# Peptides against a protein of PDB entry 3PBP: the designs that were tried, part 11

Target 1, 203 residues: chain A of PDB entry 3PBP
Amino acid sequence: LNEKDLNLILNKSLVMYESLDSTTDVIVKRNVIKQLQFVSKLHENWNSRFGKVDIQKEYRLAKVQGPFTINPFPGELYDYTATNIATILIDNGQNEIVCVSFDDGSLILLFKDLEMSMSWDVDNYVYNNSLVLIERVKLQREIKSLITLPEQLGKLYVISDNIIQQVNFMSWASTLSKCINESDLNPLAGLKFESKLEDIATI
Target 2, 203 residues: chain A of PDB entry 3PBP as posed
Amino acid sequence: LNEKDLNLILNKSLVMYESLDSTTDVIVKRNVIKQLQFVSKLHENWNSRFGKVDIQKEYRLAKVQGPFTINPFPGELYDYTATNIATILIDNGQNEIVCVSFDDGSLILLFKDLEMSMSWDVDNYVYNNSLVLIERVKLQREIKSLITLPEQLGKLYVISDNIIQQVNFMSWASTLSKSINESDLNPLAGLKFESKLEDIATI

## One batch from the design tools (peptide)

Design b1_p12_2 (made by RFdiffusion4)
Fold by OpenDDE base, seed 2:
Structure b1_p12_2 (fold): chain B 203 residues (1-203), chain A 12 residues (1-12)
Amino acid sequence: as target 1 above (203 residues)
Amino acid sequence: SIREEIGTYLRE
């Protein structure tokens, strides 16, 4: 994570926050607020260590569309509570992955198996979305927020108590994107749905 | 649809 990336994350979080109103879904609202809070804290810490970072304007947003139906639901998570949700773009054609975090410290990466358009509007919700489990990533941390950047395909930033981590799933998402765009399942053969986890910064 | 087919594949 460099200064530019941090700035973009913060700016996106601010834009999302500014879009909140009384009609915004409670879950979305809470998540955006948490994201802003933690990213702001990160930015503050960054400025303290490396100097001032100017915030650039960014108006492109990725919206989570819910409520969801997850099938199959991981049985191991029946006893745990979802804490955050995010939508990550995997290509320039509006294909996306949904991520849900749980209080056991795990992330679930989910595929929307219905034809839908990505929403760039916080107030635009699609109900009864069908989601399929792709991967479970166990972080074993309390996940505070999930952050994405539209220009960073297949990348999710996870903020926990004292660390920001990047989950990169382009190793399989690029293939998935190809399957969707070409209407061909063949590239899925032998594909491993295993994301890469990297520590970005301590906060 | 292809998405539905992918979903089916992922559920297996």
Scores: peptide ipSAE 0.701, ipTM 0.966, DockQ to the pose 0.446
Fold by OpenDDE base, seed 5:
Structure b1_p12_2 (fold): chain B 203 residues (1-203), chain A 12 residues (1-12)
Amino acid sequence: as target 1 above (203 residues)
Amino acid sequence: SIREEIGTYLRE
């Protein structure tokens, strides 16, 4: 984690916080607040060691709204509850991956195989009911929040109580993007849907 | 659509 990355995360966290309204789900509110708290704490710690990090930009929010169905659905998750949802851009166009976290510490990465449902405005949610499971990532920790940065394609930041982790799925998402944009399935052949997990910072 | 085809592929 460098100063730039921290700044971006902080900016995103602030924007997410500001997006909260009376219609926001209680769990979502809580998670966003916790996210802000954690990132703020990290910011304070960073400032103490490396100097002040400036907040430079406001970033757009990408949101997803249900209801939706996931097919196939991981059988192991039938008994668990979704806790967070995020949309991650995988290209500079319109292609995105949906991520849902569960209270078992799992992340599922999902593909919308129907119409796109990207929303940058809390008041203008668009969703579809069809999601396809791409990958399950087992973190085995309580996931507090999911952060996405519009400038960081195919990257998801996962915040738990003590750590921020990055899930990078550009290893397969770049190919997926290509398939969509070129209307060609061939590049998917033999593609492994395995994301990279990296610890970014401790909280 | 290509998205639907991808979806089908991913479900297999």
Scores: peptide ipSAE 0.699, ipTM 0.966, DockQ to the pose 0.451
Fold by OpenDDE base, seed 3:
Structure b1_p12_2 (fold): chain B 203 residues (1-203), chain A 12 residues (1-12)
Amino acid sequence: as target 1 above (203 residues)
Amino acid sequence: SIREEIGTYLRE
Protein backbone atom coordinates (compact mmCIF):
# COMPACT_ATOMS: atom_id res chain seq x y z
CA LEU B 1 0.00 0.00 0.00
CA ASN B 2 2.76 2.39 0.87
CA GLU B 3 4.66 1.77 -2.31
CA LYS B 4 1.56 2.24 -4.36
CA ASP B 5 0.77 5.48 -2.64
CA LEU B 6 4.27 6.77 -3.13
CA ASN B 7 4.08 5.93 -6.79
CA LEU B 8 0.83 7.78 -7.01
CA ILE B 9 2.36 10.86 -5.46
CA LEU B 10 5.29 10.62 -7.81
CA ASN B 11 3.00 10.31 -10.77
CA LYS B 12 0.98 13.28 -9.69
CA SER B 13 4.12 15.28 -9.22
CA LEU B 14 5.28 14.33 -12.67
CA VAL B 15 1.98 15.29 -14.18
CA MET B 16 2.16 18.65 -12.49
CA TYR B 17 5.66 19.14 -13.76
CA GLU B 18 4.65 18.25 -17.27
CA SER B 19 1.76 20.67 -17.11
CA LEU B 20 4.10 23.61 -16.77
CA ASP B 21 3.98 26.01 -19.68
CA SER B 22 4.87 29.55 -20.59
CA THR B 23 1.74 30.89 -18.93
CA THR B 24 2.52 29.33 -15.58
CA ASP B 25 3.59 31.70 -12.87
CA VAL B 26 7.31 31.57 -12.16
CA ILE B 27 6.77 30.90 -8.49
CA VAL B 28 4.43 28.05 -9.25
CA LYS B 29 6.96 26.58 -11.65
CA ARG B 30 9.64 26.69 -9.05
CA ASN B 31 7.39 25.10 -6.48
CA VAL B 32 6.40 22.26 -8.78
CA ILE B 33 10.01 21.56 -9.62
CA LYS B 34 10.97 21.46 -5.98
CA GLN B 35 8.12 19.11 -5.21
CA LEU B 36 9.11 16.81 -8.00
CA GLN B 37 12.68 16.77 -6.81
CA PHE B 38 11.58 15.95 -3.32
CA VAL B 39 9.24 13.15 -4.29
CA SER B 40 11.77 11.73 -6.70
CA LYS B 41 14.32 11.57 -3.96
CA LEU B 42 11.86 9.79 -1.73
CA HIS B 43 11.09 7.31 -4.44
CA GLU B 44 14.74 6.59 -5.11
CA ASN B 45 15.39 5.95 -1.48
CA TRP B 46 12.37 3.73 -1.26
CA ASN B 47 13.52 1.58 -4.14
CA SER B 48 17.11 1.39 -3.04
CA ARG B 49 16.17 0.25 0.46
CA PHE B 50 19.09 2.31 1.63
CA GLY B 51 18.74 4.53 4.65
CA LYS B 52 16.20 7.09 5.78
CA VAL B 53 15.32 10.04 3.64
CA ASP B 54 16.99 13.19 4.82
CA ILE B 55 14.58 16.07 4.49
CA GLN B 56 16.22 19.32 3.55
CA LYS B 57 15.09 22.64 4.90
CA GLU B 58 15.01 23.97 1.38
CA TYR B 59 11.71 22.24 0.83
CA ARG B 60 9.99 24.57 3.22
CA LEU B 61 8.11 26.58 0.67
CA ALA B 62 6.34 29.08 2.86
CA LYS B 63 7.53 31.55 5.44
CA VAL B 64 5.42 33.76 7.61
CA GLN B 65 7.20 36.65 9.21
CA GLY B 66 5.97 38.61 12.14
CA PRO B 67 5.19 40.26 14.22
CA PHE B 68 1.98 38.28 14.12
CA THR B 69 -0.51 36.97 16.61
CA ILE B 70 -2.37 33.71 16.74
CA ASN B 71 -5.71 34.10 18.44
CA PRO B 72 -6.79 32.06 20.17
CA PHE B 73 -3.47 30.40 20.88
CA PRO B 74 -3.66 26.91 22.34
CA GLY B 75 -2.47 27.09 25.90
CA GLU B 76 -0.87 23.67 25.64
CA LEU B 77 1.48 24.94 22.96
CA TYR B 78 2.72 27.92 24.92
CA ASP B 79 5.87 26.14 26.02
CA TYR B 80 6.64 24.64 22.63
CA THR B 81 8.47 26.08 19.64
CA ALA B 82 7.28 26.41 16.08
CA THR B 83 9.32 24.28 13.71
CA ASN B 84 7.75 24.67 10.26
CA ILE B 85 5.33 26.96 8.48
CA ALA B 86 3.39 26.34 5.29
CA THR B 87 0.56 27.92 3.35
CA ILE B 88 -2.01 25.75 1.59
CA LEU B 89 -4.33 27.00 -1.12
CA ILE B 90 -7.96 26.09 -0.64
CA ASP B 91 -9.25 27.41 -3.95
CA ASN B 92 -8.04 28.70 -7.27
CA GLY B 93 -8.15 32.24 -6.00
CA GLN B 94 -6.17 33.71 -3.18
CA ASN B 95 -7.68 31.93 -0.23
CA GLU B 96 -5.24 29.93 1.82
CA ILE B 97 -4.73 28.27 5.17
CA VAL B 98 -1.57 28.73 7.17
CA CYS B 99 -0.14 25.74 8.96
CA VAL B 100 2.40 25.88 11.75
CA SER B 101 4.05 22.83 13.26
CA PHE B 102 5.47 22.62 16.74
CA ASP B 103 8.16 20.53 18.34
CA ASP B 104 5.57 18.62 20.36
CA GLY B 105 4.29 17.16 17.10
CA SER B 106 1.27 19.42 16.82
CA LEU B 107 -0.05 21.16 13.75
CA ILE B 108 -2.23 24.21 13.92
CA LEU B 109 -4.31 25.32 10.99
CA LEU B 110 -4.81 29.05 10.84
CA PHE B 111 -6.98 31.54 9.01
CA LYS B 112 -5.77 34.96 7.95
CA ASP B 113 -8.66 37.24 8.77
CA LEU B 114 -7.19 40.59 7.73
CA GLU B 115 -4.92 40.63 4.70
CA MET B 116 -4.55 38.05 1.98
CA SER B 117 -1.08 37.41 0.67
CA MET B 118 0.20 34.23 -0.88
CA SER B 119 3.55 32.62 -0.29
CA TRP B 120 4.71 29.80 -2.53
CA ASP B 121 8.43 29.88 -2.19
CA VAL B 122 11.06 30.23 0.46
CA ASP B 123 11.88 33.60 -1.02
CA ASN B 124 8.33 34.83 -0.64
CA TYR B 125 7.44 36.02 2.78
CA VAL B 126 3.97 36.62 4.14
CA TYR B 127 3.49 39.42 6.60
CA ASN B 128 0.27 39.08 8.53
CA ASN B 129 -0.48 40.30 12.01
CA SER B 130 -3.65 38.32 12.56
CA LEU B 131 -4.09 34.57 12.44
CA VAL B 132 -7.09 32.69 13.78
CA LEU B 133 -6.92 29.14 15.07
CA ILE B 134 -9.15 26.75 13.16
CA GLU B 135 -7.90 23.36 14.21
CA ARG B 136 -5.14 21.64 16.12
CA VAL B 137 -3.92 18.28 14.89
CA LYS B 138 -1.74 16.29 17.27
CA LEU B 139 0.63 13.97 15.45
CA GLN B 140 3.04 13.40 18.33
CA ARG B 141 5.94 13.06 15.92
CA GLU B 142 9.02 15.02 15.13
CA ILE B 143 7.95 16.97 12.10
CA LYS B 144 10.80 17.44 9.66
CA SER B 145 9.02 19.22 6.86
CA LEU B 146 5.70 20.47 5.58
CA ILE B 147 5.08 19.99 1.88
CA THR B 148 2.32 21.42 -0.26
CA LEU B 149 1.63 20.36 -3.81
CA PRO B 150 0.61 23.29 -5.98
CA GLU B 151 -2.38 21.66 -7.62
CA GLN B 152 -3.67 19.84 -4.58
CA LEU B 153 -6.04 22.11 -2.74
CA GLY B 154 -6.46 21.77 0.98
CA LYS B 155 -3.81 19.09 1.31
CA LEU B 156 -0.71 19.20 3.44
CA TYR B 157 1.98 16.56 3.48
CA VAL B 158 3.77 16.10 6.77
CA ILE B 159 7.18 14.49 6.70
CA SER B 160 8.40 12.80 9.85
CA ASP B 161 11.35 10.52 10.43
CA ASN B 162 9.70 7.42 9.11
CA ILE B 163 6.43 8.41 7.54
CA ILE B 164 4.72 10.77 5.15
CA GLN B 165 1.22 11.72 6.21
CA GLN B 166 -1.42 13.72 4.41
CA VAL B 167 -3.62 16.20 6.20
CA ASN B 168 -6.72 16.87 4.13
CA PHE B 169 -8.96 19.66 5.30
CA MET B 170 -11.12 20.16 2.22
CA SER B 171 -14.05 18.85 4.22
CA TRP B 172 -14.31 22.26 5.82
CA ALA B 173 -12.08 24.37 3.59
CA SER B 174 -14.41 24.08 0.63
CA THR B 175 -17.16 25.60 2.73
CA LEU B 176 -14.84 28.24 4.06
CA SER B 177 -13.80 29.15 0.54
CA LYS B 178 -17.42 29.46 -0.45
CA CYS B 179 -18.16 31.69 2.50
CA ILE B 180 -15.32 34.00 1.59
CA ASN B 181 -16.06 34.13 -2.09
CA GLU B 182 -19.78 34.64 -1.66
CA SER B 183 -19.53 36.86 1.41
CA ASP B 184 -21.92 34.60 3.28
CA LEU B 185 -21.32 33.26 6.78
CA ASN B 186 -24.35 30.99 6.88
CA PRO B 187 -22.59 27.86 5.63
CA LEU B 188 -20.23 28.01 8.61
CA ALA B 189 -23.04 27.22 10.98
CA GLY B 190 -22.63 23.69 12.19
CA LEU B 191 -19.49 23.14 10.16
CA LYS B 192 -17.08 20.74 11.81
CA PHE B 193 -13.46 21.73 11.51
CA GLU B 194 -11.94 18.28 11.51
CA SER B 195 -9.24 17.34 9.04
CA LYS B 196 -8.58 13.86 7.73
CA LEU B 197 -5.21 12.33 8.50
CA GLU B 198 -3.91 9.57 6.25
CA ASP B 199 -0.64 7.68 6.08
CA ILE B 200 0.82 7.98 2.61
CA ALA B 201 4.15 6.21 2.77
CA THR B 202 6.73 4.84 5.14
CA ILE B 203 10.26 6.13 4.71
CA SER A 1 -15.05 42.43 5.79
CA ILE A 2 -16.18 38.85 5.39
CA ARG A 3 -12.75 37.67 6.46
CA GLU A 4 -12.95 39.64 9.66
CA GLU A 5 -16.39 38.26 10.33
CA ILE A 6 -15.14 34.74 9.79
CA GLY A 7 -12.31 35.48 12.15
CA THR A 8 -14.75 36.63 14.77
CA TYR A 9 -16.84 33.52 14.31
CA LEU A 10 -13.83 31.24 14.66
CA ARG A 11 -12.71 32.95 17.85
CA GLU A 12 -16.05 32.29 19.58
Scores: peptide ipSAE 0.705, ipTM 0.966, DockQ to the pose 0.427
Fold by OpenDDE base, seed 1:
Structure b1_p12_2 (fold): chain B 203 residues (1-203), chain A 12 residues (1-12)
Amino acid sequence: as target 1 above (203 residues)
Amino acid sequence: SIREEIGTYLRE
């Protein structure tokens, strides 16, 4: 089993999980969940032993290029360190949300309000992205990995020591997408930027 | 741009 295979199996397991519904056979449901638990555990072990595995490599349509600026930056996170970064598609038009995790167990969801800027130094160039804070999600867990699937809009999977959780922000991201695509801010009025957190599986 | 306007809105 190599890194690529592990990532593929993990992603496949997540896709299979999301395909489960009320009509799915109980045995199938159990098997899918067990597989997801097992593969997730393997992924954590892999990261611990062989370094961090980028689960997003196979599915990333767009990547955030660093360095970047976040405005406003949550004051509570000033003394904490960023641990993971992910980009989540919210529509088929390449609109996306950026997520950064911190070692306090927080996730921040960010909006790119400008195109990437480039500055030149004497020997090289530096990228600069403008990011706006939308929401802070406090998981209070050690975040090991962030997983996104391009076919699952507005969904982020968070792997911690003992659990996989899904963060679903389509409740507000669908409206945000509409605002961007229609060039109309009106739908944002009164919109609550509160993501839904769901436990998917224990590890 | 609409993105800039959204950014401004989100910062307030």
Scores: peptide ipSAE 0.671, ipTM 0.968, DockQ to the pose 0.402

Design b1_p12_2_s1 (made by RFdiffusion4, then SolubleMPNN; from b1_p12_2, 5 letters changed)
Fold by OpenDDE base, seed 5:
Structure b1_p12_2_s1 (fold): chain B 203 residues (1-203), chain A 12 residues (1-12)
Amino acid sequence: as target 1 above (203 residues)
Amino acid sequence: SIKEQIGKFLRS
């Protein structure tokens, strides 16, 4: 089993979990949850044992004077280090939110307000050099991994020491998408940028 | 652009 295969298995497990509903057989539900728990734990162990978090690359994004500028940047995070980066699609038009985790357990959700992009060597991600803070989510735990699924818009999975959590920001991202697509800012007025946090499984 | 306007809004 290599890292790529493990990631695929994890993604598959997450997809299976999301497919569960009230009509799902109890045995099937239990099995899917158990599988997700196991794979998540395996992924965490794999990263800890074999994965070097390239903190330096992630830190470049968080640098005030780096190739990427976050404005406004939360002053509370100046003393902390970025640990993970993820890009989450919010619609089929390739609009996306950038998420950065920090070693204080915070997640920041960021909007790219410019079209200029920079390519990163890591995972061939393309980022804009201008990022706007939308929301800070304080998890107050060590974030080990950020996982996104292409088929799940506006959803981010956060793996920490003992839990996998889902961050769902479609409550505001749907409106944001609409604003972009319709070139209308009006729907943003009064919008609460509060994501939903849900515990998915214990590890 | 609309994205720039959104950015301005979010920064306010």
Scores: peptide ipSAE 0.646, ipTM 0.961, DockQ to the pose 0.415
Fold by OpenDDE base, seed 4:
Structure b1_p12_2_s1 (fold): chain B 203 residues (1-203), chain A 12 residues (1-12)
Amino acid sequence: as target 1 above (203 residues)
Amino acid sequence: SIKEQIGKFLRS
């Protein structure tokens, strides 16, 4: 995900949102709205140096239908609500990981495997999974916010009521970055997608 | 694209 792609997706999402009317299918309306909300939050995060983006409690990610579906989506999270979104740079080439937190205390780290935004057709809605699950981190805490620092690649700060924790995924993200930049998948073989969790400070 | 290939790999 890069700035250009995000803007493109945002624009398309806005156009689709504006096209909604009373005759539009309820499911389609819901998906479009959710997409717009999701992309808007990503955009806010992108523009923020602190990377803090909160999601409304009512927001739920599209699971089966919608251009921003996560595949595979953890079945255990079907009944939970997304609470925060963050984007984390993994290199200086605008490669990034998307992180979503849930009210069960889970974090999911996601990879955008499609560069282009989905085209919406009023009569033909094709939904693609544009986010790939890389890792689920179970914190078992009420996550209040997600913070990123632009100078710290592959690091996410998770704020709960009583603690700040750092999630560091450079152990695998460095390899992922290399794969992208060199157009070579070979280094991914045998790679463990396990982030490091560290307590930073008590609140 | 390489990203698509990575995605396929990760889903596998």
Scores: peptide ipSAE 0.664, ipTM 0.959, DockQ to the pose 0.628
Fold by OpenDDE base, seed 3:
Structure b1_p12_2_s1 (fold): chain B 203 residues (1-203), chain A 12 residues (1-12)
Amino acid sequence: as target 1 above (203 residues)
Amino acid sequence: SIKEQIGKFLRS
């Protein structure tokens, strides 16, 4: 099952790579290439039976930059350092969730409550970002990388030392998307912001 | 905006 999942991710990464053309955004191109390289390396190591997967920092989808404000900020994370950041699409209308990982093994899922352009590329520095805490996921692992697949809405892949895990938050993100698109807050009442965590592959 | 309202809701 784990091998099948890895193959699926590889195939999807290849499809994304093949879809790159002159009209594709430069940042998107760069991210897709990095993701493909990373997944390909994982796949090669998986097939070699004896090879350990070496996860390189260069394959991180996005780099942490600041300053940004998270309100409310989890008090428990005050003394910890952000290690990775990713943006996950929740619909085809460019609504997205921001995820930040910390060196305690926590993930926080964040909502942008202001209209702003966010870029986490080294070539673009963003000031005064406002983010709202939705959920904290405690993995208690050293998070090496965050990977997203544009065709997989509301899904984040977390790479640690020995495992790839999927965080799926479509259980609440679909409702959130609806609220945004329809300008109606009513569906948020009673909504549980609990993501599903699943092991995808051992590395 | 709706996003601001959502933000307020999430902070409450």
Scores: peptide ipSAE 0.664, ipTM 0.960, DockQ to the pose 0.413
Fold by OpenDDE base, seed 1:
Structure b1_p12_2_s1 (fold): chain B 203 residues (1-203), chain A 12 residues (1-12)
Amino acid sequence: as target 1 above (203 residues)
Amino acid sequence: SIKEQIGKFLRS
């Protein structure tokens, strides 16, 4: 397998997993999960041996990039190091959430309150002066990679030592998107900014 | 802008 093939298979595996429901055949479900486990393990091994995988076509793999500023910033994270950065689309209007992982196992979800678009492509250096903390998710795991799929809004896949987890924040991001698109802040009142964390597969 | 207003809200 080359890098491109591995990335493609990983993407397909994640998409297949997401498509599973209560009506899915048990055998199919098991096979999809097993495949995802296997491919994820391969992906981690690949990154360890050959460096970080650069994914351009099917989904985005997080890389550390700067400079950027976060306000407010969790004081507890001052002593920790950022390990991965990803951007997740929340609608079809190019609204997105920024996610940063830290070596303590934390994820912070951030809102760009300026019109400047952020790119985490190595070839596109962007300086963003305004990121707002929305939520901190404590995974208490060594986060190895962050994966986003362009067709899956408000979903982030986190690969750690022995597990793949999905972070789904559409519970609040859908409202946020609506507020942006309709220029109305009212729906934010009383909104709980709590993402759903789901274990997908053990590696 | 609406985004700035949202930012202010989130910081409050």
Scores: peptide ipSAE 0.648, ipTM 0.961, DockQ to the pose 0.398

Design b1_p12_2_s2 (made by RFdiffusion4, then SolubleMPNN; from b1_p12_2, 5 letters changed)
Fold by OpenDDE base, seed 1:
Structure b1_p12_2_s2 (fold): chain B 203 residues (1-203), chain A 12 residues (1-12)
Amino acid sequence: as target 1 above (203 residues)
Amino acid sequence: SIKEKIGEFLRS
């Protein structure tokens, strides 16, 4: 397998997993899960042996990028180091959430409250340095990679040592999207900013 | 902007 093929297979495996429902054949379900486990393991091995996988086509792989400013910043994270960064689309209007992982196993979900687009290209120094903390998710795991799929709004996949987890924040992101698009803050009142965590597969 | 207002809300 080359890097491109591995990324493609991983993406397909994740997509297949999301397509599973209560009516899915048990054998199919098991096979999809097993495949995802296997591919995820390969992905981790690849990163360990050959460096970070560069995602070019199917999905986005997180890398540490900057500079950026987070406000407010959780005081507990001052002594920890950011390990991964990802952007997740929440609608078709290009609204997105930024996620940063830390070596304590925390994820922070961030909102860009300025119109300036964020560029993580080394050759492009136009950065949106205004990020607002929405939620901190404590996974208490060593986060190896963050994966986002362009077809899956408000979903982040977290790969750790022995598990793949899905972070789904559409419970609040859908409302946030609506607020942005309609220029109305009212729906945010009383909104709980709590993402759903789901274990997808063990590695 | 609406995004700025959202930011302010989230910081409060």
Scores: peptide ipSAE 0.654, ipTM 0.962, DockQ to the pose 0.398
Fold by OpenDDE base, seed 4:
Structure b1_p12_2_s2 (fold): chain B 203 residues (1-203), chain A 12 residues (1-12)
Amino acid sequence: as target 1 above (203 residues)
Amino acid sequence: SIKEKIGEFLRS
């Protein structure tokens, strides 16, 4: 997610929220409200130097109507709750990876392969924020926060109760960046999508 | 687009 995308989602979410009435389906209402809450929280933290965004424990990533469509989605995470989200730049051309943490201690690294599209209707609405699973990192910790530093490409800092860990995915993200910038898929062949995990500090 | 192709690759 970039600033433009966030603003777009926010605006559309607000419009949809305002359209809710007593005749609106309960499920639709719930999803719209949750989406708005989520996006609002993202917006609040967007200007922070430390890219930290927490997700409400009650929020579930909706795959059809929600702000995120992750395909494929790890089946093991269906029963878990997303806890944090972060965007990490992988180059100076605004290519980015989206990271979502879950309450099972997992991180998923995601690629945006499509621009967001939304269609809102009284009877139905479709939101497609297409995200592709690149890697799942199992930390088996309670993740409190995700932090990014703008000067550090392809690095994510994971804060748990007792430790700060760095996830470095430049091992594959550099190649991904190259593929995007050069419009060539060939370098992806045989690429291992395995991030490096390092303990940075004890809390 | 290249991003779409990358997405397809990653899903595969």
Scores: peptide ipSAE 0.668, ipTM 0.961, DockQ to the pose 0.593
Fold by OpenDDE base, seed 5:
Structure b1_p12_2_s2 (fold): chain B 203 residues (1-203), chain A 12 residues (1-12)
Amino acid sequence: as target 1 above (203 residues)
Amino acid sequence: SIKEKIGEFLRS
């Protein structure tokens, strides 16, 4: 088993979990949950064994060279270090939200308000130089991994020490997507940028 | 652009 295979298994497990509903057989539901728990644990152990992907170097470079700049930057996070980064699609038109985690347990959700892009070595992602703070989510735990699934719009999975959580921001991202696609800012008025946080499974 | 306007809104 290599890292790529493990990631695929994890993704598959998350997809299976998301497919569960009230009509799902109890045995099937239990098995899917158990599998997700196991794979999540395995993923965490894998990262610990082979080393964590650290965004720190690239983050420092970002400050100096500007692969991305957050404006406004939350002052409370100035002394903390970015630990993970992810890009989440919010529609089929390739509109996306950037998420950065910090070592204080915070997640920041960011909007790319320009079209300029730069590649990151760590994750081989293309990021924008201008990022706007939308929301800060305080998890108050060590964030080990951020996982996104292409088929799940506006959803981010956060793996910490003992739990996997889902951050769902489609409550506001759907409106944001609409604003972009229709070139209309009006729907943003009065919109609450509050994501839903749900515990998925214990690790 | 619309994205720039959104950015401005979010910064306000």
Scores: peptide ipSAE 0.650, ipTM 0.962, DockQ to the pose 0.394
Fold by OpenDDE base, seed 3:
Structure b1_p12_2_s2 (fold): chain B 203 residues (1-203), chain A 12 residues (1-12)
Amino acid sequence: as target 1 above (203 residues)
Amino acid sequence: SIKEKIGEFLRS
């Protein structure tokens, strides 16, 4: 099952790579290439049976930059350092969730409550970002990388030392998307913001 | 905006 999942991710990464053309955004191109390289390396190591997957920092989808404001900020994370950041699409209308990982092994899922352009590329520095805490996921692992697949809405892949895990938050993100698109807050009442965590592959 | 209202909801 784990091998099949890895193959699926590889195939999807290849499809994304093949879809790159002159009209593709430069940042998107860069991210897709990095993701493909990373997944390809994982696949090669998986097939070799004897090779440990070496996860390189260069394959991180996005780099942490600041300053940004998370309100409310989890008090438990005050003394910890952000290590990775990713943006996950929740619909085809460019609504997205921001994820930040910390060196305690926590993930926080964040909502952008202001209309702003966010870029986490080294070439673009963003000031005064406003983010709202939705959910904290405690993995208690050293998070090496965050990977997203544009065709997989509301899904985040977390790479640690020995495992790839999927965080799926479509259980609540679909409702959130609806609220945004329809300008109606009513569906949020009673909504549980609980993501599903699943092991995808051992590395 | 709706996003601001959502933000307010999430903070409560």
Scores: peptide ipSAE 0.668, ipTM 0.961, DockQ to the pose 0.413

Design b1_p12_2_s3 (made by RFdiffusion4, then SolubleMPNN; from b1_p12_2, 5 letters changed)
Fold by OpenDDE base, seed 1:
Structure b1_p12_2_s3 (fold): chain B 203 residues (1-203), chain A 12 residues (1-12)
Amino acid sequence: as target 1 above (203 residues)
Amino acid sequence: SIKEKIGEFLRK
């Protein structure tokens, strides 16, 4: 079992979880949840043993060199270090939200107001030079991993020591997508940028 | 661009 395989299994488990509804058999529900818990625990152990994907260097580099800017940057996070990054699709037109986690347990959701590709891979680092802060989500947990599923628009899964949580921001991202696609800012007026946080499973 | 305008809106 390698990291790629483990991630695949984890993703599959998350997809299965999302497919659960009121019509799903109780035994199936229980099995899916147990599987998710087990795989998530394995994933955490894997990350601990083989090292976290370190975006800290890239983040620091970005700050120093200014390849990208985040504005406004939350002053409270100035002394904290970025730990994870994820890109979440919000529509089928490749509009996306960037999420960065910090070691204080915060997530920041960011909008790319310029059309640029972004990669935080050391081997292929591509940066967007303009990011706008949309929302800060304070989880107050040590964030171990961020997971996104391509088929789950506007959803981010956050793995911490003892829990998997889902951050769902389609409440505002759907409107944002509409604004982009229709070239109309009007729907943004009065929009609340508050994501929904849900506990998915205990690890 | 529309994205830039959105960005400006979000910064306020």
Scores: peptide ipSAE 0.652, ipTM 0.963, DockQ to the pose 0.397
Fold by OpenDDE base, seed 4:
Structure b1_p12_2_s3 (fold): chain B 203 residues (1-203), chain A 12 residues (1-12)
Amino acid sequence: as target 1 above (203 residues)
Amino acid sequence: SIKEKIGEFLRK
């Protein structure tokens, strides 16, 4: 990450914070606040350490709660533990992708084929949460946090010990959004579900 | 629903 990118992320986080109002879900409020705090800390550390960023454990924003119904589930992940969860908007409506990270360094991108409420409280389990596997991204890193920016559709920021990476899935999510909004499955035929991974900043 | 149909498609 360069200073410009970090500032951009900070600004976006601030915009998200400012968008909070009395009608905003409590969970959303909490997550946005935590994200802002995290990014602010990153910015502070960036300045103080001449480009080095220290990620604190307290900024791990989400604990994965179960049970989830993921179909199909990657068999390779049965022996691993989910570490983080995030929801990414793919359009200006309500269409979203769910991302779950695992302690093997994998990310799975999931589609909610049923409308269900999501809880971020580890003690409040989400039952019968139907999710469909779209893509598995193998980062082979210890994933510390997942960050999303409301103004950046189809983008997920993955924070590891030494790097911030962007996962951009708009290559297929735009088509998916169109399919949902137009109630037409045809555009999905032949669609490649491969996200773009880019290094944004080193920590 | 369309979402359910999409889900079915993605599972194949």
Scores: peptide ipSAE 0.669, ipTM 0.961, DockQ to the pose 0.449
Fold by OpenDDE base, seed 2:
Structure b1_p12_2_s3 (fold): chain B 203 residues (1-203), chain A 12 residues (1-12)
Amino acid sequence: as target 1 above (203 residues)
Amino acid sequence: SIKEKIGEFLRK
């Protein structure tokens, strides 16, 4: 992410914000506002302190919700506690990846293999959702928050104590999207499920 | 469904 990209994101976020009205779903409205605030703050810090961003608790957009079933569940995480949950869109057709963070600093990226309606409101619980493990990303940090930007498909921003990192999984999510949309499993053959991690800013 | 099939694939 560079300054130009950040500006673009900010502008897009502003446009989204401006599109909000009284008929907009409350959850959508809140999410857009929080995203705008996050991006704005990021932009502000980028200009004032190169490479440093101050993150406040108000920018948290994801919290743990459940119960949900992860199958297979990574055995290494049995002794750890989930700390955050987020959903990331991977295409314009409403296909999404679920991400759960754990207190060992791991992120798990999950696929919903059932057609279910899900609420992502932090105040609501998701019951009996089927999730499939795709990838585990080990950050080895205390994860404070998970943030997504609506116009950035397949990208997750991870906020820890001292850094903001971007997880980009479009390398495989684009193929997954294609499989879903075309109802064809063939493109999954040989696909490497490895996300890219990039440091965005220090805190 | 295709999603279920994908899930099955990913579980292997």
Scores: peptide ipSAE 0.670, ipTM 0.960, DockQ to the pose 0.423
Fold by OpenDDE base, seed 5:
Structure b1_p12_2_s3 (fold): chain B 203 residues (1-203), chain A 12 residues (1-12)
Amino acid sequence: as target 1 above (203 residues)
Amino acid sequence: SIKEKIGEFLRK
């Protein structure tokens, strides 16, 4: 099943690559290309006998982007440094969750409560990026990369030294999406912001 | 905005 999952990721990465056009942002293009390269290498290095994937260091997709302000910020993370950042779509209306990883192995899932999108371009940085903590996921691993697949809403793939894990937060993100799209907060009442973790492959 | 309200909700 791990190999099938990897194949799926590869296929999705290819689709994503193929979706690139002249209007696509340069940063997005680069990220998609890098992702494709990375996943391709994962596939090439797949050991069917052991169900193991060797990840080359050169294909790590890790770059911290910002600046951003998180409120509230988890107190436990004050002493740690952000290592990766990713944006995950939760619907077709371009609503998104921001994920930041830290060197303690934590993931934080964040909501952008300002209408303005974050800029990842140095020349166009919006320094007043407001992010709200939704959930902290403690993986307690060295997180090397965060991968998202546009066709997989509310899913994040976390790559560590020894494992690829899927974080699925559609359990709450679907409700969040509904709230945004319908301009109604009521569905948030009593909602549990707990993501599901699944092991995809062992490295 | 609704997003701001959501943010306020999440901060509580």
Scores: peptide ipSAE 0.668, ipTM 0.960, DockQ to the pose 0.442

